# Ledger of designs, part 12: peptides against a protein of PDB entry 3T7K

Target 1, 248 residues: chain A of PDB entry 3T7K
Amino acid sequence: KAEKILARFNELPNYDLKAVCTGCFHDGFNEVDIEILNQLGIKIFDNIKETDKLNCIFAPKILRTEKFLKSLSFEPLKFALKPEFIIDLLKQIHSKKDKLSQININLFDYEINGINESIISKTKLPTKVFERANIRCINLVNDIPGGVDTIGSVLKAHGIEKINVLRSKKCTFEDIIPNDVSKQENGGIFKYVLIVTKASQVKKFTKLINDRDKNETILIVEWNWCVESIFHLNVDFTSKKNVLYQKK

## One batch from the design tools (peptide; made by RFdiffusion4, then SolubleMPNN)

Design b1_p9_3_s2 (from b1_p9_3, 5 letters changed)
Fold by OpenDDE base, seed 1:
Structure b1_p9_3_s2 (fold): chain B 248 residues (1-248), chain A 9 residues (1-9)
Amino acid sequence: as target 1 above (248 residues)
Amino acid sequence: MVDKELPDV
């Protein structure tokens, strides 16, 4: 059925999209439309796997979903597109109007607002955002909204190698892991990096660290600090936004 | 399955 529908075009584009969807297409696609998209070089996956070499995300806007946050770790992310791209493409293909020589849909007309070429270009860098920031090992509180597995999976996609889950009520200083990065002479490296949810945790962890490892560098942030760092593909250590405690 | 937005903490 798809071949017969596409036979009206003299030339078919190959979009070379390996995509996931978030915040759109919850009901999926019918078999004919999936086959049409496949013939146009558009392959949609249900989940993110590194082996699939995903290069595209469909979303109506910037979202704080696991898929959206992880899409910014693609190597590279080629396109972040609104779902209207697929909708308009399928509408043009299903139209009974005369022999269209070509499909006239430009990917650039469907870019997600706020995902610009500066963001896309950073996905071509050989390093991940937290790797560039010299953050490899973090401490994460066990009571984080969204769960440690989901949050941890997003952070790992962006270059965090080790996530230590802290039991906030029972943890001691010995449970806190250092950020094991080689001291580059000129980079503000924090020995202890923590993601917390409550002011009481800030007080607890700052006391534990300062009492046992005096004069060491500490960074305590909210999850939003990580999200903003991901959305910009850059860590801004000059910003105090979402920073709960910093000791240089 | 609807992808959940991770909460604003």
Scores: peptide ipSAE 0.441, ipTM 0.912, DockQ to the pose 0.861
Fold by OpenDDE base, seed 2:
Structure b1_p9_3_s2 (fold): chain B 248 residues (1-248), chain A 9 residues (1-9)
Amino acid sequence: as target 1 above (248 residues)
Amino acid sequence: MVDKELPDV
């Protein structure tokens, strides 16, 4: 059925997209449209797997979903596109208007607002955003909204190797892990990095660390600090936004 | 299934 629909075109593009969708196409696609998209080199996956070598995200805008945040860790993310790309493409392909010799849809016309070439270019870097920031081991409170598994999975996709989950009410100093990174001469390395949800946790962890490991460097942030770092694919250590406590 | 946005906390 798809072949008969596509046979009216003299040439078919190969978009070479391996994509996931977020905030769009909740009901998926019919079998004919999936086959049409496959013939155009567009493969849509339900979930992110590293083995699939995903290079594209479909979303209506920048979203704080697990899929959107993880898409910025693709190697590279080639395209971040609005769902209108697929809608307009399928509309052109199903159009009964005569001799369309070619599909005339440009991917660049469908870019997600705020995902610019500067962001896309950073996904071609050999390192992840938190790896470049010398953040390899973090402490995460167990009461984080969204859950430690989802948050932890996003953070790992972006180069955090070890996530220590802290039971905020019961934890001691011995439960807090150091950020084990070699002292590089040219970067602010924080010995303790923590993601917390409450001011009471800031008070608790700062006291525990300062009482047992005096004068060490501490970074305590909100989840939003991580999100902003991911959206920019850069950690700005000069910004105080979403930083709850910093000791250099 | 609708992807949930992670909270702005």
Scores: peptide ipSAE 0.440, ipTM 0.911, DockQ to the pose 0.873
Fold by OpenDDE base, seed 3:
Structure b1_p9_3_s2 (fold): chain B 248 residues (1-248), chain A 9 residues (1-9)
Amino acid sequence: as target 1 above (248 residues)
Amino acid sequence: MVDKELPDV
């Protein structure tokens, strides 16, 4: 069926997209439209797997979904596109208007607002955002909204190697893991990095660490600190935004 | 399935 629909075009583009969708296309696509998209070099996947070599995200805007946050870890992310790209494409292809010699849809007209070329270029870097920031081991409180598995999966996609889950009510100093990174000359390395949800946790962990390891560097942040770092593909250690406690 | 946004809190 798709071949008969596409046979009216003299030339077909190859978009070379391996994509996931978030915040759009909840009902999926019909078999004919999937076949059409596949013939145009557009393959849509239900889930993110490294083996699929994903290079595209479809979303109406910047979203705080697991898929959107992980898409910024693609190697590289080639395109972040609005769903209107697919809608307009399929609409042109299903249109009974006579011999369109060519499909005239430019990918750049459908870019997600706030995902610019500067962000896309950073996805070509050989390192992940938290690797560049010298953050490899973090402590995460067990009561984090969204769950430790989802949050942990996003953080791992962005270069966190080890996630230690802290039972906030029962944890002791011995339960807190250090961020095992070799001192580089030009970067503030924090020995203890923690993601917390409450001011009471800040008070608890700062006391536990300072009582046992008085001279060590501490970074305590909100989840929003990680999200902003991912959206910018850069950690700004000069910013106090979403930083709950910092000791240099 | 609708992808759930991760909360701000």
Scores: peptide ipSAE 0.438, ipTM 0.910, DockQ to the pose 0.781
Fold by OpenDDE base, seed 5:
Structure b1_p9_3_s2 (fold): chain B 248 residues (1-248), chain A 9 residues (1-9)
Amino acid sequence: as target 1 above (248 residues)
Amino acid sequence: MVDKELPDV
């Protein structure tokens, strides 16, 4: 069926998209449209797997979904596109207007607002955002909204190697892991990095660390600090936004 | 399945 529909075009574009969708296409696509998209070099996957070499995300806007956040870790993310790209493409393809010798849909017309070339270019870097920030090992409170698995998976996608889950009620100093990074000359390395949800946790962890490991560097942030860092593909250590405690 | 937005808090 798809072949017959596409046979009216003399030339077919190859978009070379391996994509996931978030915040759109909840009902999926029919078999014919999937096949059409496949023939145009558009493959849509249900889930993110590293093996699929994903290079695209479809979303209506910047979203705080696991898929959207992880898409910024693609190597590279080539395109972040609005779902209207697929909608308009399929509309053009299903249109019975006889004179369409070519599909005239440009990917660049469908960019997600706020995902610009500066963001896309950073996905071509050999390092991940937290790796560049010298954040290798973090402590994550077990009561984080969204769950430690989802949050942890996003953080790992962005270069955090080790996530230590802290049982906020029962944890001691010995449960807190250091950020084991080799001293690179030019970056403020925080020995302890923690993601917390409550001011009581800040008080607890700052006390535990300062009592046992005096004069060490501490960074305690909210999840939003990570999200903003991901959305910008840059950690701004000059910003106090979403920083709950910092000791340099 | 609807992808859940990760909470702000």
Scores: peptide ipSAE 0.442, ipTM 0.911, DockQ to the pose 0.836

Design b1_p9_3_s3 (from b1_p9_3, 5 letters changed)
Fold by OpenDDE base, seed 2:
Structure b1_p9_3_s3 (fold): chain B 248 residues (1-248), chain A 9 residues (1-9)
Amino acid sequence: as target 1 above (248 residues)
Amino acid sequence: MIDKEIPDV
């Protein structure tokens, strides 16, 4: 069936997309449309796996979903596209018009607002955003909304190697892990990095650290600090936005 | 299945 539909075109593009969808196409695609997309070099996957070498995301806008946040860790992310790309493509293909020479859909017309070439270019870097920021080991409170597994999975995709989950009510100083990075000559390194959800945790952890490891560097942030860092593929240590406590 | 947004907390 797909072959008969596509035979109306003299030339078919190969888009070379290996994509996931988020915030769109919840019902998936029918078998004919999947086959059409496959013939155009568009493969849609249900889940992110490193082995699939994903290079594209479909979403209506910037979203705070696990898939969207992880898509910014693709190597590279080639395209972040609105679902209208697929909609318009399939609409053109299914059109009752006579023989078309080619499919006239430009990928660049469907870019997600706020994901510019500067963001895309950073996904070609050999390092991840938190790796570049000298953040290797973090402490995460167990009561974080979204859950430690989801948050931890996103953070790992972006170069955090070790995630220590803190039981905020029961933890002691000995439960807090240091950010074990070699001193780089030109980069601010925080010995303790923590993601917390409330002011009482800031008060607790700052006291525990300052009482036992005096004068060490501490960074305590909200989850939003990580999200903004991911959306920009850059950590801005000059910004106080979403920083709850900082000791340099 | 709808992907849930991670809360802004």
Scores: peptide ipSAE 0.481, ipTM 0.918, DockQ to the pose 0.880
Fold by OpenDDE base, seed 4:
Structure b1_p9_3_s3 (fold): chain B 248 residues (1-248), chain A 9 residues (1-9)
Amino acid sequence: as target 1 above (248 residues)
Amino acid sequence: MIDKEIPDV
């Protein structure tokens, strides 16, 4: 069926997209449209797997979904596109108008607002955003909205190797893991990095660390600090936004 | 399954 529909075109583009969708196409695609997209070099996957070498995301805008956040870790992310790309593409293909010589859809016209070439270029870097920031090991409170597994999975995709989940009510100093990074000469390395949800946790962890390890560097942030760092593919240590406590 | 946004705290 798809072949018969596409046979009306003299030339078909190969978009070379391996994509996931978020915030769009909740009902999926029919079998014919999937086959059409496949013939155009557009493969849509239900889930993110490293083996699939995903290079594209479809979303209406920047979203705080697991898929969207992880898409910024693709190697590289080639395209972040609005769903209108697929919609307009399929509309042209299904059009009953006479023999269209070519599909006239430009990927660049469908870029997600706020995902610019500067962001795309950073996905070509050999390192991940938190790796570049010298954040290898973090502490995460167990009561974080969204859940430790989802958040942990996003953070790992962005170069955090070890996530220690802290039971906020029961944890002691011994439960807090250090950010074990070799002292690189030029970067502010924090020995303790923590993601927390409440001011009471800031007070608790700050006290526990300072009482036992008085001279060590501490970074306590909100989840939003991580999100903003991901959306920019850069950690801005000069910003106080979403930083709850910092000791250099 | 609708992808949920991870809530802001």
Scores: peptide ipSAE 0.481, ipTM 0.919, DockQ to the pose 0.823
Fold by OpenDDE base, seed 5:
Structure b1_p9_3_s3 (fold): chain B 248 residues (1-248), chain A 9 residues (1-9)
Amino acid sequence: as target 1 above (248 residues)
Amino acid sequence: MIDKEIPDV
């Protein structure tokens, strides 16, 4: 059926999109539209898998979803597009009125606000955002909203190799994992990096660390610190935003 | 399925 619909066009674009959707297309696509999109080089996947070599995200705006956050780790993310791209594309293709010899839809007209070329360009870097920030191992409290698996999965996508889940009520100093990074010459390396949810955890972990490992560098942040770092694909260590405790 | 936004803390 798709072939018959597309046969009216002399030339078909190949968009070369391997995409996931978030915050849009919850009901999916009908079989004909999937076939149409596939013929246009648009493949939509339900889930993020590294093997799929995803290069695109569809979302109405910047979202704090697992998919959106992980899309910024694509290698590269080529496009972050509004769902209107697909809507307008399918609308044009299903329109019988226009003797359109060609599909005239430019992907660049559908960019998600706030995902600019500066962000896209950083996805072409050989390193991930937290890798560049010398954050390899983090401690994550077990009571984090969103769950340790989701948060951990996002953080891993962005170059954190090891996530240590701290049982906030029962943890001791020995449960806290150091950020085992080789001293690179020019980066502020925090020996202990922790993501926490409340001030009582800050007090607990700062005490545990300072009592047992004096004079070491500590970074305790909120999840929002990670999110902002992901959205910018850069860690700003000069910012105090979402930093709960810092000892340099 | 609706993707859940990860809550802000």
Scores: peptide ipSAE 0.481, ipTM 0.919, DockQ to the pose 0.861
Fold by OpenDDE base, seed 1:
Structure b1_p9_3_s3 (fold): chain B 248 residues (1-248), chain A 9 residues (1-9)
Amino acid sequence: as target 1 above (248 residues)
Amino acid sequence: MIDKEIPDV
């Protein structure tokens, strides 16, 4: 069926998209539309796998979903597109009225608001956002909303190698892992990096670390600090936003 | 399946 529908076009674009969807297309696509999209070089995947070399995200806007946050770790993310791209594309292809010998849809007209070329260009960097920030090992509280597996998976996609899950009520100083990065002479490296949810955790961990390792650097942040860092593909250590405690 | 947004707090 797809071939017969596409036969009315003299030339077909090849968009070269390997995409996931988030916040759109919950019901998926019919078989004919999947075949049409495949003939146009658009392949949609249900889940993110590194082996698939994904380069595109479909979403109505910037979202705090696992898929959206991980899409900013693609190598590179070529396009972040609104679902209207697919809708308008399929509409043109199914339209019998347009004597168009060619599909006339520009990908750049469908960019997600707030994902600009500056963000896209950073996905071509050889390092991930937390690697560039010298954050390799973190401590994560076990009671984090969204769960440690989801949060941990997003953080790993962005260059955090080791996630230590802290049992907030039972943990001791010995349970806290250091951020094991080679001291680059000129970069503010924090020895202890923690993601917490409560002011009581800040008080606890600050005391535990300062009582046992008084002169060391500490960064305690909210999950929102990580999200903002991902959305900008940059860690701003000058910002106090979502920072709960910092000791240089 | 609907992708859930990860809560902020």
Scores: peptide ipSAE 0.481, ipTM 0.918, DockQ to the pose 0.814

Design b1_p9_4_s1 (from b1_p9_4, 4 letters changed)
Fold by OpenDDE base, seed 4:
Structure b1_p9_4_s1 (fold): chain B 248 residues (1-248), chain A 9 residues (1-9)
Amino acid sequence: as target 1 above (248 residues)
Amino acid sequence: MEDKELPDV
């Protein structure tokens, strides 16, 4: 059926998109539209797998979804597009208006606001955002909204190798893992990095660390610190936004 | 399942 619909075009673009969707296309696509998109070099996947070499995200705007956050870790993210790209494409393809020789839709007209070339260019770097920030091992409280698995999966996609889940009420100093990074010459290595949800956790962990491992560097942040770092593909250690405690 | 936004916490 798709072949018959596409046969009216003299030339078909190959968009070379391997995409996931978030905040759009909840009902999916019908079989004909999937086949049409596939013939245009657009493959939509239900889930993110590293093996699929995903290069595109469809979303109406910047979202705090697992898929959106992970899309910024693609190698590279080629395109972050509004769903209107697919909508307008399919509308043009299903239009009964005569001999459209070509599909006239430019990907660049459908970019998600706030995902610019500077962000796209950073996804071409050989390192991930937290790797560049010398954050390999983090401590995550077990009561984090969104769950440790989802949050942990996003953080791992962005170069955190080890996530230690802390039982906030029961943990001791011995349960806190150091961020084991070789002292690189470039400043900003924190020995202890923690993501917490409450001021009481800040008080607890700062006490535990300072009582047992004096003079060590500590970074305690909210989840929003990670999100902002991901959205910018850069860690700004000069910003105090979403930083709950810092000891240099 | 609808992709849930991770909370602003």
Scores: peptide ipSAE 0.441, ipTM 0.907, DockQ to the pose 0.822
Fold by OpenDDE base, seed 1:
Structure b1_p9_4_s1 (fold): chain B 248 residues (1-248), chain A 9 residues (1-9)
Amino acid sequence: as target 1 above (248 residues)
Amino acid sequence: MEDKELPDV
């Protein structure tokens, strides 16, 4: 059925998109439209798997979804597109109007607002955002909204290798893991990195660390610090935004 | 299922 619909075009583009959707297309696509998209080199996946070599995300805007945050870890993210790209493409392809020799849709007209070429270019870097920031091992409180598995999965996609889950009420100093990064002479490396949800946790962890390891560097942040770092694909250590405690 | 936005905390 798709072949008959596409046979009216002399040339078909190959978009070479391996995509996931977030905040759009909740009901999916009909079989004919999936076949049409596949013939145009557009493959949509339900979930993110590293083996699929995903290069695209469809979303109406920047979202704080697991899929959107992980899409910024694609190698590279080629396109972050509004769902209107697919909608307009399918409309043009289903249109019975004049002998359209070609599909006239430019991907650049459908870019998600706030995902610019500077962000896209950073996805071509050989390192992940937290790797570049010398954050390899973090401590995460077990009561984090969104859950430790989802948050941990996003953080791992962005270069955090080890996530230690802290039981905030029961943890001791011995439960806190150091950020095991080789001291580069000129880099601000924090020995202890923690993601927390409450001021009481900041007070607890700062006391535990300072009482046992008084001279060490500490970074305690909110989840929003991680989100902002992901959205910019850069960690700004000069910013106090979403930083709850810092000791250099 | 709708992709849940992670909380703004």
Scores: peptide ipSAE 0.441, ipTM 0.908, DockQ to the pose 0.870
Fold by OpenDDE base, seed 2:
Structure b1_p9_4_s1 (fold): chain B 248 residues (1-248), chain A 9 residues (1-9)
Amino acid sequence: as target 1 above (248 residues)
Amino acid sequence: MEDKELPDV
């Protein structure tokens, strides 16, 4: 069926998209449309796997979903596109109007607002955003909304190697792991990095660290600090936004 | 299954 539908075009583009969807196409695609998309070099996957070499995301806008946040870790993210790309493409292909010589859909017309070439270019870097920021080991409170597994998976996709989950009510100083990075000459390194949810946790962890490891560098942030860093593919250590405690 | 947005907290 797909071959008969596509036979009316003299030339077919190869978009070379390996994509996931988030916030769109919840019902998936019918078999004919999947085959049409496959013939155009568009492969849609249900889940993110490193082996699939994903290079695209479909979403209506910037979203705080696991898939969207992880898509910014693709190597590279080639395109972040609105679902209207697929809708308009399939609409043109299913159109009964005369011999269309070519499919006239430009990928660049469907870019997600706020995902610009500056962001796309950073996904071509050999390092991840938190790796560039000298953040390899973090402490994460166990009561984080969204859950430690999902949050941890996003953070790992972006270059955090070790995630230590803290039982906020029961943890001691010995439960807190240092951010084990060699001092690079030109980068601010925080010995302790923590993601917390409450002011009481800030008070607890600052006391535990300062009482046992006085004068060490501490960064305590909320989850939004990580999200903003991911959305920009850059850590801005000059910003106080979403920073709950900082000791340089 | 709809992808849930992670909270902004």
Scores: peptide ipSAE 0.440, ipTM 0.907, DockQ to the pose 0.842
Fold by OpenDDE base, seed 3:
Structure b1_p9_4_s1 (fold): chain B 248 residues (1-248), chain A 9 residues (1-9)
Amino acid sequence: as target 1 above (248 residues)
Amino acid sequence: MEDKELPDV
């Protein structure tokens, strides 16, 4: 069926997209439209797998979904596009206008607002955002909204090697892991990095660390600190936004 | 399944 629909075009573009969708296309695509998209070099996947070499995301806007946050870790992310790209493409292809020799849709007209060339360029860097920030090992509270597995998976996609889950009510100093990074000269490495949800946890962990390891560097942040760092593909250590406690 | 946004709080 798809071949008969596409046979009216003299030339077909190859978009070379391997994409996931988030916040759009909840009902998926029919078999004919999937076949059409495949012939145009557009492959849509249900889930993110490293083996698929994904290079695109479809979303209506910047979203705080697992898929959107992980898409910024693609190597590289080539395109972040609005779903209207696919809608307009399929609409043009299904149109009975006999005289369309070519598909006239430009990918650049469908860019997601706020994902600019500066963000796209950073996805070509050889390092991940938290790797560049000298954050390899973090402590994550077990009561974090969204769950430790989902949040942990996003953080790992962005260069966190080890996630230690803290049982916030029962944890001791011995349960807190250090951020094991060799001191490079030009950037303050935090020995203890923690993601917490409550002011009571800040008080608890600062006391535990300062009582046992008084002279060490501590960074305690909200999840929003990680999200903002991902959306910018940069960690700003000068900003106090979403930082709950910092000891340099 | 609809992708849930991770909470901001």
Scores: peptide ipSAE 0.440, ipTM 0.906, DockQ to the pose 0.820

